Peptides against a protein of PDB entry 6RO1. Designs and how they scored, part 34

Target 1, 216 residues: chain A of PDB entry 6RO1
Amino acid sequence: LGKEIEEYIHKPKYCLPFLQPGRLVKVKNEGDDFGWGVVVNFSKKSNVKPNSGELDPLYVVEVLLRCSKESLKNSATEAAKPAKPDEKGEMQVVPVLVHLLSAISSVRLYIPKDLRPVDNRQSVLKSIQEVQKRFPDGIPLLDPIDDMGIQDQGLKKVIQKVEAFEHRMYSHPLHNDPNLETVYTLCEKKAQIAIDIKSAKRELKKARTVLQMDEL

## One batch from the design tools (peptide; aimed at target 1 V107)

Design b2_p19_7 (made by RFdiffusion4)
Pose (drawn by RFdiffusion4):
Structure b2_p19_7 (pose): chain A 194 residues (1-46, 58-67, 79-216), chain P 19 residues (1-19)
Amino acid sequence: LGKEIEEYIHKPKYCLPFLQPGRLVKVKNEGDDFGWGVVVNFSKKSLYVVEVLLRCAAKPAKPDEKGEMQVVPVLVHLLSAISSVRLYIPKDLRPVDNRQSVLKSIQEVQKRFPDGIPLLDPIDDMGIQDQGLKKVIQKVEAFEHRMYSHPLHNDPNLETVYTLCEKKAQIAIDIKSAKRELKKARTVLQMDEL
Amino acid sequence: ELKKFLLLEKGKETEQELE
């Protein structure tokens, strides 16, 4: 569901109007993410590209690392979420100190909103009048309710047991696909003709 | 100036400061 919502938000017809300088954006590509960042501007490429400050062809910052902000161009279809907040940015972003200042400014925004950095309502704000997105947002609130209600959500060992579950779940996916091709390979193809 | 930001709600923006 989360990924499905991103695809609607990826549509440039819907998200480009809200990519004003200073807008907070979360970006993820093929798995790894850079947390949150701030946009500077955007233009076409070659698809659209926006230059965004992120925590870090570079890779994202690690959890233990304090991080160092760097501006990088990214494709628009790599934005996972967009916020209602537009934090002010310096005119000349070339200095390192200003880049750290932006990192500190967002640390203060995250404090002002411990419930989470507010996101744009894709319908009330972004204008996605598509009916499929309605049923998606409904399933999200319902499944989030199911998640926080699960006895394991509060358990500190949840991440320890969730990983063993994830491993055991992937091994099972292999057995399924492996058996699937086996049932095919083992099949005699010309028996219906006979 | 870095302690200021704009918050968008229902298509309207409001300026706010941080504490």

Design b2_p19_7_s1 (made by RFdiffusion4, then SolubleMPNN; from b2_p19_7, 5 letters changed)
Fold by OpenDDE base, seed 1:
Structure b2_p19_7_s1 (fold): chain B 216 residues (1-216), chain A 19 residues (1-19)
Amino acid sequence: as target 1 above (216 residues)
Amino acid sequence: MLKKYFLLENGKETELELE
């Protein structure tokens, strides 16, 4: 259900008006979770579909993200990687396709006018961390209906299902069950395993495809 | 350190102090 909501949020027709400089956004790229970053700007790029010749615009948002220092050394050839949990990392402006935005916050920060100095970029990280302290339950998200004005009936149904689920969960006597934490942990592990399996299958399929091409 | 942020709620943006 969360993924279904995400599919609406990252659609350009809905999210672009909210991608102002300073907007907090969460960025994920496959297995790379950059966490919360800050929008610097966005641009529309013309793209032509090779097969149909139809115009399919690409939307790129420049996001200030916490990146690993190691990945930056090889930045000439490799995409930026997220900082490790135990690493301080370095804030870098990274061009991101809009569909890689997994969440958009209701929070906008002030950002330095000049982001070239490392200290200015790192100051934004401090601001993000301070915001996180202000919101112990997590950085607030834009409401897709109330804030973003999405009128899609499919989304409304999804939200209704989520609300119903939450209501059931909070009303359930097991909410006070000490085993609930164990259940959540198991569910998270199961979800991670499912992701890993899917990833492994994709890699295997790619490897097989490459092998088949060499035999052709 | 920038000491202010904006919070959008119900279509209204409010400026708040961070520190």
Scores: peptide ipSAE 0.474, ipTM 0.913, DockQ to the pose 0.716
OpenDDE base, seeds 2, 3, 4, 5: peptide ipSAE 0.479, 0.464, 0.486, 0.484; ipTM 0.909, 0.910, 0.911, 0.912; seeds 2, 4, 5 fail the geometry check

Design b2_p19_7_s2 (made by RFdiffusion4, then SolubleMPNN; from b2_p19_7, 6 letters changed)
Fold by OpenDDE base, seed 1:
Structure b2_p19_7_s2 (fold): chain B 216 residues (1-216), chain A 19 residues (1-19)
Amino acid sequence: as target 1 above (216 residues)
Amino acid sequence: DLRKYYLLENGKETELELE
């Protein structure tokens, strides 16, 4: 279900209006998870399909991403790699295809006008970290219906299923069990399951996005 | 101001301060 939602969110027809400078986005490319980055700008590139001659526009978004310093040394020919978890890394502006955006946040940062200095780029990382501190449950995501205005019936059905599941999870009679400890443990388990389902949905979404990239 | 951010909720952006 989470993967299905992601498939809608990264479609240019829906996400482009929200790719303003400073918008937090999550970038994943195959096995490389860059985590949260910040949109700098986007561009439309004309692409002609070789077989049909049909115009298939490519959308490229420049995103400030936390990259490995080692990957940057070889950057003349190699794609940027994400920083290791224990590495500080360096924020770099990386051109990213829009379909590689795994999430779009409701958060939009102010960014320095000049991103050439390393210190200015690193300041954005500090801002991301401060936002993360404010949202201990995770950086908030754009609502595909309420914020993005997606009217696709398929998406609505998916969301309804998610809501119904959540409702069932919270309304489950086990909450009426007088054993408060069991209810708390169950609520924590349910919350953890909800997080795990969200995480699993995110991972499944990530895995499907990788699979779809392999089929392309 | 680099210490500020916008939060979009229900189609409205609210400016908030970073601590």
Scores: peptide ipSAE 0.542, ipTM 0.935, DockQ to the pose 0.739
OpenDDE base, seeds 2, 3, 4, 5: peptide ipSAE 0.529, 0.503, 0.548, 0.527; ipTM 0.932, 0.927, 0.936, 0.932; seeds 2, 4 fail the geometry check

Design b2_p19_7_s3 (made by RFdiffusion4, then SolubleMPNN; from b2_p19_7, 11 letters changed)
Fold by OpenDDE base, seed 4:
Structure b2_p19_7_s3 (fold): chain B 216 residues (1-216), chain A 19 residues (1-19)
Amino acid sequence: as target 1 above (216 residues)
Amino acid sequence: MLKEYELLKNGKSEKLKLE
């Protein structure tokens, strides 16, 4: 269900208004989880589908992310990699396709105007860490309906089903609710749809590596 | 360290202190 919500929130038509400078976002690229970063800016890139000639604009978000120092040494030829858990890493501005945003926070930081100095970039990491301390249960997420204003009926139905499931689960934790199977099936179907969308996106992503984003 | 942040909740943005 969380994945289904993710499929909605990372759509440009919904998320772009919230990708202001300072917005906390979570970035995940295949096996690379960068964790929480901060939006610096976004841009629309013109793109034409090679086979159809159809205009397919790409939205690139520059995100300040904690990267491994090793990956930065060969930045000209290698894509940035996330810092290891035991590594301090270095905050770098990384161009990221919008669909690689796995989460968008309700938190927006005030970031330095000039991010060229290392100290300015590192200060943002300190701010993220401070925010994390303020939210022991995790950094809060934007509500797709209440905050993002998504009016999609499909999403509303998904949320309603989740709420109903949660209600039943908590009301009758030991009862075999026949609706539990339905909810699981729906969750599985949704997960499959999410996988299908993700697969389609992965195909798109394979064509658009972080390296290619650096060329954009 | 940045001293303030904004929190969006229920369509309303609130300014909060980090320190």
Scores: peptide ipSAE 0.417, ipTM 0.902, DockQ to the pose 0.694
OpenDDE base, seeds 1, 2, 3, 5: peptide ipSAE 0.395, 0.379, 0.414, 0.414; ipTM 0.894, 0.887, 0.899, 0.899

Design b2_p19_7_s4 (made by RFdiffusion4, then SolubleMPNN; from b2_p19_7, 7 letters changed)
Fold by OpenDDE base, seed 4:
Parts: structure tokens; C-alpha cells; sequence
Structure b2_p19_7_s4 (fold): chain B 216 residues (1-216), chain A 19 residues (1-19)
């Protein structure tokens, strides 16, 4: 159910108005979880679908992400990799396709005007860490209805199902309600199917995007 | 400026201090 919500949120028609400089976003690329980063800017790239000739605009967001220093040495030829848990890493501006945004925060930071100096980029990491301290339960997410203004009935139905599920979880602990296990398993299966579809679509898009980035 | 952030809640953005 959470993944179904993500599929709405990362749609350009909904998320672009909220991709202002300083917006906190979470970036995931296949097995690579970059965690929370900060939007620097976004751009629309004209893309022509090779099969239909239809214009399929690509939206690229430049995101400050904590990257592995090892990946930076080969940055001319290799994609950025997330910093390892035990690594300090380095904040880098990484071009990210909008559909790779796994979450959008209600938090927007001030960012330095010049991000060329390492110290300026690292200052943003400090700001993220300070925000994380302020929100011990996790960085707050944009509400898709109340904040993003999404009116899609499909999303409303998903949210209603989530709320009903949460209500049942709180009213009847999972150990007391065998239906919750079934719903949880169904939700996990549906989430897994959504992951698999999303991963397959991402692989298809990555194959295109890596090809397009390598051709750029 | 870098010590401030915005929090969007219920369609309203509030500016808060980080420190």
C-alpha cells in the first residue's frame, strides 16, 4: 500500500511543484538506497520514444546525495553509489530521474548558492542531520492529499484502505486478528508485486537512461 | 539562512530554526 502511494507521489504532474531547491527527497535506485538528499534543481529533457515517435519528456532532478568516495573517483565512467553505513561519504550533486524519488519530505532547507566547494555541500549534510534530530520518528513526508492536493480517486481509495488497516491493527493486535495476518500477507505480496513491476520498469528505464546518459 | 528550514503542513509552509 505504501508503494502504491509512492507511485502517485513520484508522478511529474503531482511532484514537480514540490521539487523546489532545498526540498528533502529520498532516492532509491534498484538496490542502492541513497537515503535522504536535497533537491538542487530539476530540468525537463525532451525525449522521443523510439517506437512511437511520441514525445515522452524525461524529468531529471539534481539531488545532493551522500555518495561513496570510491564511486567519485570513477565518476566519469561509473554511476554514483551511496555511501556505506560506516563511511562518511561525500555530498555530491547527482542527476536523478524523478521516478527514483521514493519519498518527498514536507521539509525544505536553505542551500548554499554555490555548491562547487565541498564544504558547502557538506554543510547541507549537517542540515539534514539536524532535521533528523528534530524528527526522531523520521523525517516527515508530504501528505499526498493535504499538501500535494492530489484528487485522484484511486489514491483516496488506497489511503482509505491504509487507514482501515491501521485502525484494525490498533484495534486488534496482529496476534489477535488472523485477518490482519492475511491482510498483511496480501499487502506484502501486493507490495512485492508492485516492487517487481517498479523494478522491471526501472530496469527498462535504467537501460534506457544509462544508455541515454552514456550517449550524453 | 542555513540555520532555517521550511515545514509544509496542511498546505501551509512554516519557517523554523534548525538550531
Amino acid sequence: as target 1 above (216 residues)
Amino acid sequence: ELRKYFLLKDGKEEELELE
Scores: peptide ipSAE 0.507, ipTM 0.927, DockQ to the pose 0.755
OpenDDE base, seeds 1, 2, 3, 5: peptide ipSAE 0.503, 0.495, 0.488, 0.498; ipTM 0.926, 0.924, 0.923, 0.925

Design b2_p19_8 (made by RFdiffusion4)
Pose (drawn by RFdiffusion4):
Structure b2_p19_8 (pose): chain A 194 residues (1-46, 58-67, 79-216), chain P 19 residues (1-19)
Amino acid sequence: LGKEIEEYIHKPKYCLPFLQPGRLVKVKNEGDDFGWGVVVNFSKKSLYVVEVLLRCAAKPAKPDEKGEMQVVPVLVHLLSAISSVRLYIPKDLRPVDNRQSVLKSIQEVQKRFPDGIPLLDPIDDMGIQDQGLKKVIQKVEAFEHRMYSHPLHNDPNLETVYTLCEKKAQIAIDIKSAKRELKKARTVLQMDEL
Amino acid sequence: SFKVGEFSDYKEEKEKEEE
């Protein structure tokens, strides 16, 4: 569901109008993410590209690392979430100190909103009048309710058990696909003709 | 001069426009 919502938000017809300088954006590509960042401007490429400050062809910052902000161009279809907040940015972003200042400014925004950095309502704000997105947002609130209600959500060992479950779940996916092709390969193809 | 912590919120701007 989460990824499905991102695809609607990826549509440039819907998200480009809200990519004003200073807008907070979360970006993820093929798995790894850079946390949150701030946009500077955007233009066409070659698809659209926006230059965004992120924590880090570079890779994202690790959890233990304090991080160093760097501006990088990214494709628009790599934005997972867009916030209602537009934090102020310096005019000349070339200095390192200003880049750290922006990192500190967002650390203060995250504090002013411990419930989470507010996101744009894709319907009330972004204007996605598509009916499919309605049923998606409904399933999200319902499944989030199911998640926090699960006895394991609060358990500190949840991440330890969740990984063993993820491993055991992937091994099972292999068995399924492996058996699928085996049922095919083991099949005699010309028996119906006979 | 740049000041840390300043920002604007899109929903608050939309409510002010409606007023």

Design b2_p19_8_s1 (made by RFdiffusion4, then SolubleMPNN; from b2_p19_8, 11 letters changed)
Fold by OpenDDE base, seed 3:
Structure b2_p19_8_s1 (fold): chain B 216 residues (1-216), chain A 19 residues (1-19)
Amino acid sequence: as target 1 above (216 residues)
Amino acid sequence: EFVVGKYTDLKKEREELEK
């Protein structure tokens, strides 16, 4: 279900309006998880081969990612690789196909205007790490419906299934209680409370983000 | 500094925070 949602959000028609400079994004390429990086810019590459019909435009996003030191040495011949958890790594601007964005955050950072100096790139890593410390439950995601405005009925059905599954997961420990009607009203209240907690956590995350913006 | 939300909302939120 999470992968199904990802298939919607990484579509250019939905995500491009949110790929502003400084936007936090998560990048994953098959087995390589780069974790959270920051958008620098994006570009449209038209593969208009003269003889093949309108090929869907490829979009490349330049993302500042924590890369292994080996990636720097082999950058001319090999694709960038993520830094290992135990290594410092180095922040590099990596061109990434838009479909490799596994998540888009509601958080947008201020980035240095000049990313050529290593120190400026590494300062962004410190900022990401600070954001991660501020959000111990994970960096907040853009909501595909409420934030991204996706109207696709397929996505709405997926989200409804996720919500129903989450509701069932939260109700599963309660399935052994004989008072089903009171449990359903309590589960609807708890689902409404979970929606209200999710909305209140969003509001609290918004309020904490506002409060944290004053502290940064 | 970082902002959260839609760009349009972020701009409003930033303008509200800068006041």
Scores: peptide ipSAE 0.025, ipTM 0.597, DockQ to the pose 0.084
OpenDDE base, seeds 1, 2, 4, 5: peptide ipSAE 0.014, 0.009, 0.025, 0.022; ipTM 0.429, 0.474, 0.619, 0.611; seeds 1, 2 fail the geometry check

Design b2_p19_8_s2 (made by RFdiffusion4, then SolubleMPNN; from b2_p19_8, 10 letters changed)
Fold by OpenDDE base, seed 3:
Structure b2_p19_8_s2 (fold): chain B 216 residues (1-216), chain A 19 residues (1-19)
Amino acid sequence: as target 1 above (216 residues)
Amino acid sequence: SFEIGKYTDLREEREKALE
């Protein structure tokens, strides 16, 4: 269900209006999880081969991501790799295909105008970490229906299934079945995505209030 | 200092900027 929601969210027709500079996004490339990064820009690449009909345009989003220092040395020949959990890493602007965005946050950051200096890029990491501290239950997600305006009936059915599942999970703690833990972990991830969407709306209202209060 | 904003989509931002 979470993957099914992701398949809607990462479609250019839905996500492009939300890929403003400073938008928090998660990037995942197969086994490589970069975690939360910040959108810098996006571009349309026309893959119009002259002899093949209008291929759907590819979109590349430049995302400031925490990369391993090792991957930067080989950046000319190898794809960027995420920083290891035990390393600081370095923030780099990485071009990623839009379909590699696994999540889009309702949070948008102010970013330095010049990201060429390492210190400016690393300052954004500090900002991401500060956001994460403010949201201990996770960075708030855009609601695909209420925030992104996706009207697809297939998505609505998926969301309804997630909500119904969450309601059943909360009403009937399935205690005893070990297979339920695996379903619970998948469903907790899915429910956590849906709860992250709903709680994110409430927490964003609260956190916006807190952020406004801290600025006062 | 970073300012956190909830931004709407570009369409709504453009519509509000035109108001």
Scores: peptide ipSAE 0.027, ipTM 0.613, DockQ to the pose 0.097
OpenDDE base, seeds 1, 2, 4, 5: peptide ipSAE 0.008, 0.023, 0.008, 0.022; ipTM 0.444, 0.635, 0.458, 0.595; seed 4 fails the geometry check

Design b2_p19_8_s3 (made by RFdiffusion4, then SolubleMPNN; from b2_p19_8, 10 letters changed)
Fold by OpenDDE base, seed 5:
Structure b2_p19_8_s3 (fold): chain B 216 residues (1-216), chain A 19 residues (1-19)
Amino acid sequence: as target 1 above (216 residues)
Amino acid sequence: PFVIGKYTDLKEERKKKEE
């Protein structure tokens, strides 16, 4: 059921409006699970289907992902690989075909304007980790119907089944709330609060740094 | 950098055309 939902949300028709810079997305390529990353930008690429010669646009999203350092050495010729669980990895902006987005979060982060410095990229990892700490049950997802506005009847049926199943499966009070809308609203509120807290902490740190620089 | 999924899309499209 989760996979069926994924087949809808990764379609450009539905997801493109939500691929703003800072949006948390989950990237999976076959056996390679990159986990949560952050959208940097989006582009449409011209593609010609090799067998038909027909123009088939490719949608590429640049996502800041935690990659294996080893895989990044050949990043020009080889696809990046996800960081191993036992390695620190490196945050890198990686172009990803949109259909490889396995999840789209309601959370949007502030990202550095310049992602060329390693420290700026790594700071985003810290941000993702902070969000994950705030959401121990998982980073909140966009609602395909309520948030993304998908009107497909097939998806609605799948979601209804998932909701009915989750209602039965999760004994957690947040999952037992029959108002999925309330859960999403709560998640949005929590996400907004988390963003606000982080923004406030960054501003406070900047203010302290500026104050420390003024005291020096 | 190398685009992730580029070759996978081509393979999936080929599979869909062969079915």
Scores: peptide ipSAE 0.223, ipTM 0.610, DockQ to the pose 0.071
OpenDDE base, seeds 1, 2, 3, 4: peptide ipSAE 0.196, 0.200, 0.073, 0.014; ipTM 0.598, 0.598, 0.551, 0.450; seed 4 fails the geometry check

Design b2_p19_8_s4 (made by RFdiffusion4, then SolubleMPNN; from b2_p19_8, 10 letters changed)
Fold by OpenDDE base, seed 1:
Structure b2_p19_8_s4 (fold): chain B 216 residues (1-216), chain A 19 residues (1-19)
Amino acid sequence: as target 1 above (216 residues)
Amino acid sequence: EFVIGKYTDLKEEREKLLE
């Protein structure tokens, strides 16, 4: 269910309006999880499908990501790699295909105008870490329906299923049914994504309240 | 500093900027 939601979110039709400079986005490329980064800009590249000759535009977003320092030294020909969990890493502007965006946050950061200095890039990492500290349950996500305006019926059905499942989990403490474990493992991964969306909505509501309080 | 909100740029406006 979470993967299905991601498939909608990363579509250019839906996400491009939200890819403003400073937008927090999560980037994953196969086994490489870069975690949360910050949008710098995006571009449209003309791509011609080799078989049909049809114009299939590719969208590339430049994202400031925490990269391994080792990968950057070899980067003349190699793709940037994410920093190891124990590594401080270095923030680099990396061109990313839009379909590699696994999540889009409702949070938008103010970023330095000049990202050439390492210190300016690293300051953005500090800002991301501060946001993460403020949201212990996870950085708030854009709601695909309420925020992104996705009207796809398939997505609505997925969300309804998620909500129904959450309601069942909260209403039925299914303590005793042994058949729950197999359903739970698949549902736990899916439910965790659903919980993450719901928690993100709650945190967004809380964050709005906090921001309103700070502006008061 | 960060802002939480619905910041939408119209797709059409962005496409015009890329052109």
Scores: peptide ipSAE 0.026, ipTM 0.581, DockQ to the pose 0.044
OpenDDE base, seeds 2, 3, 4, 5: peptide ipSAE 0.021, 0.021, 0.025, 0.020; ipTM 0.618, 0.574, 0.584, 0.537; seeds 4, 5 fail the geometry check

## One batch from the design tools (peptide; aimed at target 1 P17 V107)

Design b2_p20_1 (made by RFdiffusion4)
Pose (drawn by RFdiffusion4):
Structure b2_p20_1 (pose): chain A 194 residues (1-46, 58-67, 79-216), chain P 20 residues (1-20)
Amino acid sequence: LGKEIEEYIHKPKYCLPFLQPGRLVKVKNEGDDFGWGVVVNFSKKSLYVVEVLLRCAAKPAKPDEKGEMQVVPVLVHLLSAISSVRLYIPKDLRPVDNRQSVLKSIQEVQKRFPDGIPLLDPIDDMGIQDQGLKKVIQKVEAFEHRMYSHPLHNDPNLETVYTLCEKKAQIAIDIKSAKRELKKARTVLQMDEL
Amino acid sequence: EEEEEELEERAEEAAIEVKV
């Protein structure tokens, strides 16, 4: 569901109007993410590209690392979430100290909103009048309710058990696809003709 | 063009400005 919502937000017809300088954006590509960042401007490429400060052809910052902010151009279809907040940015972003200042500014925004950095309502704000997105948002709130209600959500060992479950789940996916091709390969093809 | 202007105005109204 989460990825499905991102696809609606990826549509440039809907998200481009809200990519004003200083807008907070979360970006993820093929798995790894850079946490949150701030946009500077955007333009066409070659698809659209926006230049965003992120925590880090570079890779994202690790959890233990304090991080160093760097501006990088990214494709618009790599934005996972967009916020209601537009934090002020310096005019000349060339200095390193200013880049650290922005990292500290967002650390203070995250504090002002411990419930999470507010996101734009894709309907009330972004204008996605599509009916499919309605049913998606409904399933999200319902499944989030199911998640926090699960006895394991609070358990500190949840991440330890969740990984063993994820591994066991992938092995099972292989067995399913492997059996699927086996049932096909093992099949005699011309028996219906006969 | 009028629709783009209206979207820009909505984007400005939807923004929570933060100064540090």

Design b2_p20_1_s1 (made by RFdiffusion4, then SolubleMPNN; from b2_p20_1, 10 letters changed)
Fold by OpenDDE base, seed 2:
Structure b2_p20_1_s1 (fold): chain B 216 residues (1-216), chain A 20 residues (1-20)
Amino acid sequence: as target 1 above (216 residues)
Amino acid sequence: AAEEEALQKKAEAAAIEIHF
């Protein structure tokens, strides 16, 4: 289910418009979970499929990620590695193939214009941590249908299965597990956060419309 | 062009801007 949704959202035809500078994205590469990073930019690369000669454009997104300091020593030849849980790590701009984006947030951060100084990159980590603190139930995701506008019937069926599973999970009286109160509180908060996001988006749209009217 | 602009506007509207 979650992985099936990922297979839609990481497709360039759907996600590219949402890869603006400052967008929070989650990056996973096989066994390496970088967690949440921030989009810096993206680029289209020409790729030629070796067997068809067909131009299959590769999309590379530069993402500011928390990397292990050990991985920085060999950065010329080795892929960046995620910071260990117990290490501070260092924020680095890492080129990531768009299909390695496991999640796209509705959150967009302000990022420093110059990311060359370490302090500017580390300031973005503080901002990510503050977002995580504000969203204890997890960083809010883009809605693949409502936000991203994906019309694919396969995705709609997956979402309906998720919603039906969530609804069944909420309607099942597993009321006796004390961990379920935490899950229910998390899920009510997630639902409230989704409402608050829908409200905040409406307010932001109104505010932007008002600002555009005051500039006329 | 118009669809791309509409999609860009949708993508911009689909953001919670957080300033710190």
Scores: peptide ipSAE 0.345, ipTM 0.844, DockQ to the pose 0.592
OpenDDE base, seeds 1, 3, 4, 5: peptide ipSAE 0.265, 0.257, 0.343, 0.271; ipTM 0.795, 0.790, 0.841, 0.806

Design b2_p20_1_s2 (made by RFdiffusion4, then SolubleMPNN; from b2_p20_1, 7 letters changed)
Fold by OpenDDE base, seed 1:
Structure b2_p20_1_s2 (fold): chain B 216 residues (1-216), chain A 20 residues (1-20)
Amino acid sequence: as target 1 above (216 residues)
Amino acid sequence: KEEEEKLQKKAEEAAIEVHF
């Protein structure tokens, strides 16, 4: 289910419009989980398939990621590694292939214009940590249907299965399994946060529409 | 063009801007 949704959202045809500077994204590369980073920019690279001569464009997103200081010493030839859990790490701009984006947030941060100073990059990490404190049940995600506009019937069936599973979980209080209550409380909090975000977006859109009407 | 502009507008509307 979650991985099946991921296979849609990381496709360039769906995610590129949402890769604006300051967008929060989650990056994973094989066993390396970088966690949440911030989009700086993206670029289209021309790639030619060696066997067909067809243009297969690669999309590279520059993301501010929390990297291990050890990996940065070898940085002339080696891929950046994520910071260890107990490490402070350092925020670095890392070129990431778009298919390595495991999540896209509805949140956008204001980022410093100059990311060359270490302090400016570390200020962005502080901002990510403050977002995480404001969203204890997890950083809010873009809705793949409502926000991203993905019309794929396979994705709609996955979402319907998630909703039906959640509804069945809430409708069947009959298992006194203490693990089930913990999962329900986490799912209810996540669902309530998603509702509160949809409500807050609607109010912000109304407030911004009212402010634009008072300037006319 | 029109679909790209609509998607770009939708992407802007889908943003929660946070300043600290």
Scores: peptide ipSAE 0.216, ipTM 0.788, DockQ to the pose 0.602
OpenDDE base, seeds 2, 3, 4, 5: peptide ipSAE 0.204, 0.212, 0.205, 0.176; ipTM 0.785, 0.787, 0.782, 0.766

Design b2_p20_1_s3 (made by RFdiffusion4, then SolubleMPNN; from b2_p20_1, 7 letters changed)
Fold by OpenDDE base, seed 2:
Structure b2_p20_1_s3 (fold): chain B 216 residues (1-216), chain A 20 residues (1-20)
Amino acid sequence: as target 1 above (216 residues)
Amino acid sequence: SKEEKEKEEQAEKAAIEIKV
């Protein structure tokens, strides 16, 4: 279910309008989870398919990611690696293929105009960590239907199955199945995230209205 | 296009701007 939603949202036809500078995105490459990073820029690259001669455009997004310092030494030839959990790491601008985006947040950060200084890049990590503190249940996601406008019937059916499963889970007494607790915790987090997104969108709309009133 | 502009406007509306 979550992976099936991911297969829609990472498609360029859906996600490109949402890849504005400062957008929070989650990046995964095989076994490497970079976690949350910030979009810096995106570019369309012309790719010629070797076997068909057809132009298949590659979309590359430059994402500011927390990288291992060990991986930075070979940056000319090797892909950046995510920082270890206990590592400080370093924020680096990494070119990422758009299909490696595992999530897109509703959050956009203000980013420094110049990301060449290490301190400017590391300031963005502090901003991500502050956003994570503000959203203890997780950074809010874009809604694929309501926010991204995806009309695909396959996706709608997946979401309806998730909602129907969530509704059934809330309607059934807590079965003492430890696997249910993990799924309940994920579904409660997701439902609470959806409620908290609606609440946070309302409070941020109010806070933006209040901040606009304090600037007047 | 008009559709691209509508998608861009939708993407702007779908943003929570946080200054930290």
Scores: peptide ipSAE 0.361, ipTM 0.853, DockQ to the pose 0.620
OpenDDE base, seeds 1, 3, 4, 5: peptide ipSAE 0.355, 0.353, 0.349, 0.342; ipTM 0.849, 0.846, 0.847, 0.847

